# Peptides against a protein of PDB entry 5NXQ: the designs that were tried, part 118

Target 1, 114 residues: chain A of PDB entry 5NXQ
Amino acid sequence: EIQIPVSMAAEEEYLRSKVLSELLTDTLENDGEMYGNENEVLAALNGAYDKALLRLFASACSDQNVEKALSLAHELKQDRALTAAVKISERAELPSLVKKINNIREARYEQQLK

## One batch from the design tools (peptide; made by RFdiffusion4, then SolubleMPNN)

Design b2_p27_7_s4 (from b2_p27_7, 8 letters changed)
Fold by OpenDDE base, seed 5:
Structure b2_p27_7_s4 (fold): chain B 114 residues (1-114), chain A 27 residues (1-27)
Amino acid sequence: as target 1 above (114 residues)
Amino acid sequence: SEEEEREKKLEKLRETAEKEYKELLLS
């Protein structure tokens, strides 16, 4: 059996989760057909998507690649995932990244209030 | 070594990530 690097595995999972999430979203938005459980399925897919993304985020933080980490944070969908990213950044001792991610959260809060 | 330090750092961050996104999925 071939040993797959952790980073490659994380990227593969991210892409898979992203595709599935987008396919479901497109179906709901374009087809408009509802069966009563789409929101739950979408939430589950979004969870998997954010989870995979956070693995990439942790890797970027370990490389002290703040710009890459920030770019990944922008791709996170759930506020809970952003909170996780903040805690990872704190553990990585990257206070500037913490501030920038909190700015993302605040911006999204304002968007939701509109 | 520098490589060992990087590996240890990554492990700590992965532990943090694991804890947080498990909580994310269960909440």
Scores: peptide ipSAE 0.209, ipTM 0.788, DockQ to the pose 0.035
Fold by OpenDDE base, seed 4:
Structure b2_p27_7_s4 (fold): chain B 114 residues (1-114), chain A 27 residues (1-27)
Amino acid sequence: as target 1 above (114 residues)
Amino acid sequence: SEEEEREKKLEKLRETAEKEYKELLLS
């Protein structure tokens, strides 16, 4: 068995989940055919995607790389994942990042609620 | 060392991520 560094493993999982999520989304958008389980698959993929992103996010926070962390936060799909990112940022003692992530959440709220 | 401290911090943050994501999956 090959031992993979933690950061590389997280990156691999992120890329894998991102590709699968995008491929499925593109397929649904291009074909327009639903067979009953696609929404559940997308939700599961989004969960795995956000989980992988949050691991990368944690790594960026540990480096106190606020700009990298913020870039990753923008890629998060679920609001609950942004909430998790806030909690990570609080634990990392990065209040400026907390504010920036909350700004992302507020912007999405305003877009959804109009 | 500085690298060791960064590793420890990363582990703590990953623990936070895991706990919060678990809540995410259950919500």
Scores: peptide ipSAE 0.216, ipTM 0.794, DockQ to the pose 0.036
Fold by OpenDDE base, seed 1:
Structure b2_p27_7_s4 (fold): chain B 114 residues (1-114), chain A 27 residues (1-27)
Amino acid sequence: as target 1 above (114 residues)
Amino acid sequence: SEEEEREKKLEKLRETAEKEYKELLLS
């Protein structure tokens, strides 16, 4: 049995989930119809995607790479994932990153209000 | 060891990620 490094596994899952979620999103936007489970499938894909990103995010934080961590946070889709990123940043003792991620959340909230 | 400490730090952050993400999914 071949053991894949955790970081490589996370990157692979991220890329795979990213492609699938984008393709599904594009399909739904173009077709404009639902058959019952598309939202659930998309949510599941988004969950896997964000979960993979959070693993990479944790790695970036451990390296004290704030710029990399922030770029990853911008790629997160769900607000719950951003919240998780904040908690990770707090545990990593990176208060500047906490503020920047909260700014991302606030910006998304404002967009939803428009 | 410095490398061991870095690895332990990463593990703690991964644990935080898993815990917080799961809790948020259930909320």
Scores: peptide ipSAE 0.215, ipTM 0.793, DockQ to the pose 0.034
Fold by OpenDDE base, seed 3:
Structure b2_p27_7_s4 (fold): chain B 114 residues (1-114), chain A 27 residues (1-27)
Amino acid sequence: as target 1 above (114 residues)
Amino acid sequence: SEEEEREKKLEKLRETAEKEYKELLLS
């Protein structure tokens, strides 16, 4: 019997969610076809994407790999996901990462104001 | 075991991720 490592499973879920989210986004942007539920589907996919990404983020934090964790944080799409990342970082006792993630949030806030 | 401790740490962080994200989704 083949045992799949939990980390590998997380990677698989992340990649799956990422691909689906990107494909849907590209389709909407390139084709412009709307069927009435694309936004809902996209939101769901984005949620799954961020959720999966946060699992990877947690793994990076557990390894004390701040660089990898930060790179993953940049890939998060939703602000609430960034907030979750902050909480994870706090529990991981990585204050430098907390600061950097907050900087990401602030930058995005500024972009939204423009 | 060091490996077990590392695994436990990871699990705790994963639990944090799941909990915090879920709560945020519900907010």
Scores: peptide ipSAE 0.216, ipTM 0.790, DockQ to the pose 0.035

Design b2_p27_8_s1 (from b2_p27_8, 10 letters changed)
Fold by OpenDDE base, seed 4:
Structure b2_p27_8_s1 (fold): chain B 114 residues (1-114), chain A 27 residues (1-27)
Amino acid sequence: as target 1 above (114 residues)
Amino acid sequence: MEEFKKELLEYYEENKEFANSDLEDAV
């Protein structure tokens, strides 16, 4: 097996999961349930998607690229992924980033209430 | 749709553990 750099692997998985997730989401939205397990598949896709993003996020934090890290955080889908991003930011000792990610979470909470 | 289904199912089988995984452990 050929070893692939972590960053490259993460980017590839991000793109792959993103495309499939978007396609499935669009299909469900427009055509409804087709096979009976789409929600489980979508959950897996979104999980892989956020995992890949979190790896990219961690890399950005390691590079002290707060701007990139924040941009990546905005792309995270699940609240639990944002929570993970906060923890990563805390470990990286980036309190400003922590605050900004928490602002994202709060904004999403407010959006859900509408 | 069959190709799409095949791709989805294949991807799902490879990544289904991430649906409920602790994402923090991924890093």
Scores: peptide ipSAE 0.258, ipTM 0.794, DockQ to the pose 0.683
Fold by OpenDDE base, seed 5:
Structure b2_p27_8_s1 (fold): chain B 114 residues (1-114), chain A 27 residues (1-27)
Amino acid sequence: as target 1 above (114 residues)
Amino acid sequence: MEEFKKELLEYYEENKEFANSDLEDAV
């Protein structure tokens, strides 16, 4: 059996979930509902998407690659995913990254209020 | 489009639990 590295698998899942999420979103906006449960599907896709990103994020943190980690954090969709990223950063003892991720959260909160 | 729909449904069935999963515990 061929063993796929965790990082490679995570990246593959990230790309797969991203593409499917984008396609579904576009379809809903342009063509309407297909089955009637697309919102549930989209939620699942976005969950898997963020999970995959968080795995990549954790890997970047393990490598002490703050720039890469921050770049990945910007791609996270859900606030709860950003919260998870903060916790991962704390465990990795990267306080500067914690601060930067919190800035992302604050910026998104401000956007939601507008 | 039909192929997309099939892939989407297959993906959903494989990953539907992640909609409300604890993301921190995934790492």
Scores: peptide ipSAE 0.248, ipTM 0.786, DockQ to the pose 0.686
Fold by OpenDDE base, seed 2:
Order: C-alpha cells, then sequence, then structure tokens
Structure b2_p27_8_s1 (fold): chain B 114 residues (1-114), chain A 27 residues (1-27)
C-alpha cells in the first residue's frame, strides 16, 4: 500500500471536509433536515476540518513560516482548535504567533457577545 | 443530492469520532 505523506493527506482531508461542510451548511439553510443527525455530521466535519488544518499549521510552524501559520489559524473554526494552535506555537517557540492567535480568540469572543 | 447525501453519510461514519476528539492529539 502506498503511503501518502502526512502533509499531503492533511491537505486532502482539509479540502474534503471543507467542501462537505460548506455543502451541508448550504443544504441545511435551503432544504432543512435530511436524516435528523445533521448537527452531529457537521460537528464531525468541523472536527476533521480543524484537525487537518492543525496538522498543516504544525508543519508551517516547523518551517518557521509564521505568515502561513497565521493564515491557517484564521481558518480554524472551533475555539478548542485555536487553543491547540496556541500550544503548538508555544512548543515551536513562536511567542509572537501565540499572541496573534490569542487575538483571534479574543476577537471571536467579542463577536459572540454582540 | 442523493449522491451528496450518500457521500456525506459515508464521511460521517468514517469521521464521527472527531466531533469530540482532542484536536491537539492530532499533532
Amino acid sequence: as target 1 above (114 residues)
Amino acid sequence: MEEFKKELLEYYEENKEFANSDLEDAV
């Protein structure tokens, strides 16, 4: 069996989960419920999406590509994923990136309060 | 839509554990 590099696999899963999540969201908005478990499906999609992004994020950090890492962090959906990104950044000794990701989290908190 | 639903359900069955997974463990 051919082994796919981790980064390529992560990119593939990111794209797949992104497309399905967007399609599901649009479908729910336009057509309503399908089978009654759509919220669970969406949660699974978003989980897989963020997981894939975090792998790409870690790769960017290892490459010292802070701009790419920050761009990927902006694409993360769940707060717990941003928390994971902070931890990855700390381990990579990128304190400026840590601060910028925390700023993203704070901004999202403020938006939820509105 | 039917093909989309089928693909979505298959994806869900393969990835439903990620809904509550520790995302940090993925790295």
Scores: peptide ipSAE 0.248, ipTM 0.789, DockQ to the pose 0.686
Fold by OpenDDE base, seed 3:
Structure b2_p27_8_s1 (fold): chain B 114 residues (1-114), chain A 27 residues (1-27)
Amino acid sequence: as target 1 above (114 residues)
Amino acid sequence: MEEFKKELLEYYEENKEFANSDLEDAV
């Protein structure tokens, strides 16, 4: 049986989750709650979104494509996803990437303090 | 709007486990 490559499947899931998350977020901002369970749905969407990105991130690390990996890390939404990206970078023995991702985390913390 | 709702709920049912998943273990 022909299998879809992992990277291709991850790209598809990334795009699907991204579009649905953006549409839901925009709807909530403009029209308010529709059904009363939007927060749970959005959490699931964002979880799947970050998971898909992390798979793409790991693939970029395997390819030694640090620039692509860093770009993908900037797209991650959850702090726990950035933490996972750091661990992936450590396993890939990319200390420069580890530092840059930690800088992203620190920058987000600073923004929350303002 | 109804089509969007349907698509959203279908996606949720397919992916609800990822809300609290260990993202590191997924890679």
Scores: peptide ipSAE 0.254, ipTM 0.790, DockQ to the pose 0.721

Design b2_p27_8_s2 (from b2_p27_8, 8 letters changed)
Fold by OpenDDE base, seed 1:
Structure b2_p27_8_s2 (fold): chain B 114 residues (1-114), chain A 27 residues (1-27)
Amino acid sequence: as target 1 above (114 residues)
Amino acid sequence: MEEFKKELEEWYKENKEFATMPLEEAV
């Protein structure tokens, strides 16, 4: 069995899930359901999207590429994914990144209050 | 739309398990 590097696979999944999620969201808003389980599929797409990003994020942290890691964190959708990013940053001993990710979380909380 | 549906079906078949596993297991 051919083994693909994790970063390459994660990049591919990130892009694919991103495009499919955007297209499915637009389709549901404009046309409605196609099969009857699109909400489940959309949840799966968003889950895969964040997980792929987190793998890329972990790689960036391992490389000590804080700017890349922060950029990836901004793309995360779920709060639970941001929490995971914080934990990864802590393990990588990047406290400045931890602070910046927590700022992202706080900003999103404030937006939800409006 | 047909191509989009096919792509969704293919993706879901290939990635459902990865997509639904806990984050702690994925990273």
Scores: peptide ipSAE 0.477, ipTM 0.888, DockQ to the pose 0.853
Fold by OpenDDE base, seed 2:
Structure b2_p27_8_s2 (fold): chain B 114 residues (1-114), chain A 27 residues (1-27)
Amino acid sequence: as target 1 above (114 residues)
Amino acid sequence: MEEFKKELEEWYKENKEFATMPLEEAV
């Protein structure tokens, strides 16, 4: 069986989940239900999206590529995914990145309160 | 639309386990 590098597989899943999530969201808004379990599929897509990003994020941290890691963190959707990114950053001993990710989280908290 | 539905079904079937596992286990 073909062995695919983790980062390559994660990039593939990130892109696929992103596109399908966006298309499904638009479809639900414009056309309604297709076959009855779209909300479950959408939740799965968004979950896979963040998980794939987190794998890419972890890879960036391991490479000490803080700029790339921060860019990826901005693409995360779920708050719990940002929490996971903080934990990964702490494990990688990147305190400046931890602070910047927490700033992202705080900014989103403020936005949802408006 | 039918092609899109098919793609979603295939994706969900192939990725359900990955999509539903805890975040901490994914990394």
Scores: peptide ipSAE 0.487, ipTM 0.893, DockQ to the pose 0.909
Fold by OpenDDE base, seed 4:
Structure b2_p27_8_s2 (fold): chain B 114 residues (1-114), chain A 27 residues (1-27)
Amino acid sequence: as target 1 above (114 residues)
Amino acid sequence: MEEFKKELEEWYKENKEFATMPLEEAV
């Protein structure tokens, strides 16, 4: 059995989860139809999405591609995922990236207060 | 779930220096 490289698998999962999450969000916003499980489905999709992103993020850090890593961090949806990205960056000894990701977190907190 | 665990294990094997916590707990 041909094993798919982890990076490729992560990218595939990211793209799939992204599309499904966006479609679900658009449907809820535009149609307003609720079947009772939309929030759970969305949470599951967001979780899978962020997990895939974190794998890509870690790979970018491993490649010392800070700009790519930062771009991926901006795409993370959950705060807990940003926290994970910070921890990965710390382990990768990338303090500049740590600071920038923390800035993303702070900015999101400020936005939620508006 | 088992497939996901396997993928995580492989990821951690290749990225031991970044393995701060299980991704299931991180996300």
Scores: peptide ipSAE 0.070, ipTM 0.629, DockQ to the pose 0.072
Fold by OpenDDE base, seed 5:
Structure b2_p27_8_s2 (fold): chain B 114 residues (1-114), chain A 27 residues (1-27)
Amino acid sequence: as target 1 above (114 residues)
Amino acid sequence: MEEFKKELEEWYKENKEFATMPLEEAV
């Protein structure tokens, strides 16, 4: 079996999860019908989505590509994923990125309070 | 976080040169 690079596999999973998440969201917004499992499905999709992003993020950090890493961090949906991104950034010894990601977290906290 | 930690751990196993310390200590 041809091994796909981790980053490519992550990108594929990211795109898949993103598309499905968007599709579900659009369906719920337009049709408004809940069958009881949509939230669970959405949560699962978001999890897969963020995991895929984190792999890409880690790869970007490994490459010392702060701008790419930051762009990816902005796409993370869950706070726990941002926390993971901070940890990855710390491991990558990218303090500037740590600060920027923490800024994202703080901004989201502020939005949740409104 | 546990789910993400597991994912990261797998990644770090394949990218050992990236980690300056075990993930368990950093995450």
Scores: peptide ipSAE 0.095, ipTM 0.649, DockQ to the pose 0.044; fails the geometry check

Design b2_p27_8_s3 (from b2_p27_8, 8 letters changed)
Fold by OpenDDE base, seed 2:
Structure b2_p27_8_s3 (fold): chain B 114 residues (1-114), chain A 27 residues (1-27)
Amino acid sequence: as target 1 above (114 residues)
Amino acid sequence: MEEFKKELEEWYKENKDFATSPLEEAV
């Protein structure tokens, strides 16, 4: 069995989940057909996607790469994942990153209200 | 997969201060 580094595995899962999520989303938007499970599948894919991102995010924080961490945070889809990113940032003692991620959350809240 | 899990576990141990609990709560 080929051993894959954790970071590479996370990246692969991120990319896979991203592609599948985008394809499914596009299909739903274009075809307009719902069989009842598409949203659940999408949610599951988003979960896996965010999980993979958070691993990369944690790694970036560990490396004190704030720029990379912030870029990854922007790619997170679920609010719960952003919350996790905040917690990770707090534990990594990166208060500037915490503020920036919270700004992302607030912006998304405002957009959702419109 | 087993080797991956082991490596992941080791990574989490090295980053235990911030990597473990938040990830588990987010999923």
Scores: peptide ipSAE 0.036, ipTM 0.613, DockQ to the pose 0.066
Fold by OpenDDE base, seed 5:
Structure b2_p27_8_s3 (fold): chain B 114 residues (1-114), chain A 27 residues (1-27)
Amino acid sequence: as target 1 above (114 residues)
Amino acid sequence: MEEFKKELEEWYKENKDFATSPLEEAV
């Protein structure tokens, strides 16, 4: 079995999940078809997507690449993933990044309430 | 904001492993 580096595996999973999520979304938007499991599929895809992103995020944090980490955080879809990103940032001792990610979370929270 | 903070605290209590595991694996 070929062992793939963690970062490379994360990139692959991220891209796969992203493509599948976009494909499904486009199909639903364009065709309006409902098979009854789209929400569950999307949730699963989003989970895998964010999990992969978080691994990339963690890698960026370990490299002390705050700019890249922040860019990745903006791509996270689930609030729980953003919270995980905050925790990762805290462990990486990147307080500026923590603040910026919390701002993202607050902004999204307010948008959901409108 | 208070509701947001409450939700955040609850999440941290329930998802510690999820929040920290990616860093442990990546470093």
Scores: peptide ipSAE 0.031, ipTM 0.586, DockQ to the pose 0.050; fails the geometry check
Fold by OpenDDE base, seed 1:
Structure b2_p27_8_s3 (fold): chain B 114 residues (1-114), chain A 27 residues (1-27)
Amino acid sequence: as target 1 above (114 residues)
Amino acid sequence: MEEFKKELEEWYKENKDFATSPLEEAV
């Protein structure tokens, strides 16, 4: 059995999920097709995507790489994932990162209200 | 940093629905 480092596995899953989610989103927006399960598939893909990102995010926090962590946080899709990122940042004792991620959340909330 | 890793691992165990610990191989 081939053992793959966790970080490499996370990067692979991130890239795969990113591509698939973007392709599906584009298809739905451009073609308007709905077969009954596209939203569920997209949600599942987003879940896997964010999960992979959070692994990378945690690694960045462990390295005290705030810039990388923030960049990754911007790529998170689900609010629950951003919440997780905040909690990880708190545990990493990175209050500046906490504030910046919360700003991302607030910005997204404002966009949803428009 | 070791304390952070421990806390992070514990948090991931409690939040498996949306996060998988990068330290899972060590636990």
Scores: peptide ipSAE 0.037, ipTM 0.586, DockQ to the pose 0.084
Fold by OpenDDE base, seed 4:
Structure b2_p27_8_s3 (fold): chain B 114 residues (1-114), chain A 27 residues (1-27)
Amino acid sequence: as target 1 above (114 residues)
Amino acid sequence: MEEFKKELEEWYKENKDFATSPLEEAV
């Protein structure tokens, strides 16, 4: 069996989950058919999506690449994932990134309160 | 880098239901 580098595996999983999530979303928007499990499927896909992103995020933090890490954080869907990103950033000793990610969280909270 | 990786691995162990450690996948 071919061993795939961790970064490549993470990227592959991210892209796969992203594509599947987008396809399902488009299908729901275009066809309007609901079978009762689409939201659960989307949630599961979003989970996989965020997990993949977080692995990429962790890699970026390991490289001390704050800009790349921040870009990835903006793509995270779940607040839980953003929280994880904050914790990863803290462990990476990147306080500026911590602040920026918390700003993302706050912005999303404010948007939801409207 | 080593300190970060170690701490990250410990965090992933505590949060393995949410995130899989890339370090575990690499080893």
Scores: peptide ipSAE 0.034, ipTM 0.584, DockQ to the pose 0.068

Design b2_p27_8_s4 (from b2_p27_8, 10 letters changed)
Fold by OpenDDE base, seed 3:
Order: structure tokens, then sequence, then C-alpha cells
Structure b2_p27_8_s4 (fold): chain B 114 residues (1-114), chain A 27 residues (1-27)
């Protein structure tokens, strides 16, 4: 039986979750907060989004494509996802990438303080 | 808008557990 490659499936999920998340976010921003489960839907979307990205990130690390890996890390939304990316980078023995991802985390922390 | 809502509902039903799912362990 023909199986869809993991990277292709991850790419599809990334794109789907990204588009839906952006559309929902824009709707909430433009029309105001709606009553219901929109926050739960958005949380699910963002969770799936980061999970898909992490799969692509891990694939990039396996390919030793540090530039692609770093670009993907910049697109991660949740801090816990960045933490996961650090762990993946450590397992891939890419200390330079670890440092760069930690820099992303620190930058986000700094922005939150402002 | 209705099609969008439907798509969101379908997606949510498929991925509702992803909000708190483990990330690193899945890779």
Amino acid sequence: as target 1 above (114 residues)
Amino acid sequence: MEEFKKELEEYYNEHKDFANSPLEDAV
C-alpha cells in the first residue's frame, strides 16, 4: 500500500492549520470576540500548527538543513514548541541551532516585558 | 462564512486534543 510521506503529511497539516488559524484570528480581531468555543478551536489550531512545524523542523534537522530548521523555528507560536525544538536540536547534535532558538525565546520574553 | 464555520468545526473535531498534546515526544 502506498503511504503518504511523513514530510508531505506534515506540510499539508501545517498549511491547513495555518490558513484556518489566520482566518479565525482575523475574524476575531475584525469582528470582536465571539461567544462560544472559538478560543478552544484556536488553541487546537495553534497546537496542531506547532506540532506540524516541529515535524518539519525535525526533518530539516535530519537533513542537516540548519537554515531551513531555523526558519521553521521562527514560525513556531508557543513557547513550549520552541522548547521542543531545542530538545530536537540537542538530539540532532546541532548546538549552534540550539543557541539560535534560545535567542528567539529570549527575544520573545523581552517583548513581553515591554 | 458558513463554509468557514463548517470547516472550522470539522477541523476542531479532528484536532480538539492537539491544544495540550505533547509536542517533542511526537517527533
Scores: peptide ipSAE 0.317, ipTM 0.829, DockQ to the pose 0.661
Fold by OpenDDE base, seed 2:
Structure b2_p27_8_s4 (fold): chain B 114 residues (1-114), chain A 27 residues (1-27)
Amino acid sequence: as target 1 above (114 residues)
Amino acid sequence: MEEFKKELEEYYNEHKDFANSPLEDAV
């Protein structure tokens, strides 16, 4: 069996989960429920989406590509994913990236309060 | 639409536990 590199697998999963999540969201808005468990499906999609992004994020950090890492962090959906990104950044000894990710989190908190 | 539903179902069956899975553990 051919082993796919981690980064390629992560990219594939990111794209697949992103597309399905967007399609499902649009479908729910236009057509309503399909099976009755759409919220669970969407949660699974978003989980897989962020998980894939975090793998790409970690790769970017290891490459010392802070710009790419920050761009990926902006694409993260869940707060717990941002928390994970902070931890990854700390381990990578990128304090400036830590601060920028925390700024993203704070901004989202402020938006939630509005 | 039917193809989309099928793809979604297959994806969900593969990833249904990802909703509550630890994210950092994957890295």
Scores: peptide ipSAE 0.316, ipTM 0.829, DockQ to the pose 0.712
Fold by OpenDDE base, seed 4:
Structure b2_p27_8_s4 (fold): chain B 114 residues (1-114), chain A 27 residues (1-27)
Amino acid sequence: as target 1 above (114 residues)
Amino acid sequence: MEEFKKELEEYYNEHKDFANSPLEDAV
């Protein structure tokens, strides 16, 4: 097995999961269910998606690239992923980033109430 | 559509455990 750098692997997984998730979402919206377990498939896709993003996020934090890290955080889908990003930011001792990510979470909460 | 379904199935079989996996363990 050929070893692939973590960042490259994460980027590949991010793109693959993103595309498949978008395609599945569109298909479900327009054409209905295909197998009957699409919600589980979508959950898996979104999980992989956020996991890949979090790897990229952690890399950005390690590089002290707060701007990139924040941009990646905005792309996270699940609240639990944002929570994970906060934890990563805390470990990286980036309190400003922590605050900004929490602002994202709060904004999403407000959006859900509308 | 069939190609998409095949790819999706393959991906799901590979990543089905990611639905509820701890995300913080990714790093």
Scores: peptide ipSAE 0.316, ipTM 0.829, DockQ to the pose 0.673
Fold by OpenDDE base, seed 5:
Structure b2_p27_8_s4 (fold): chain B 114 residues (1-114), chain A 27 residues (1-27)
Amino acid sequence: as target 1 above (114 residues)
Amino acid sequence: MEEFKKELEEYYNEHKDFANSPLEDAV
């Protein structure tokens, strides 16, 4: 059996979920419903998307690659994913990254209030 | 479109529980 590296698998999952999510979103906006449960599908896609990103994020943190980690954090969609990223950063003892991720959260909160 | 629908269905069947799945625990 061929073993795929965790990072490679995570990246593949990220890309797959991202593409499917975008395509589904576009289809819903332009063509309407296909099945009737697209919102549930989209929620699942977005969940898987963030999970995949968090795995990549954790890998970047393990490498002490703050720049890459931060870049990945910006791609996260859900607030709970950002919270998870903060916890991962704390475990990795990267306080500067924690601060930067919290800044992302604050910025999104401000946008939601507008 | 049919290929997309099939892929989406397959993906959903694999990940349908991920909408509210724990995130940090996966790492």
Scores: peptide ipSAE 0.316, ipTM 0.827, DockQ to the pose 0.719

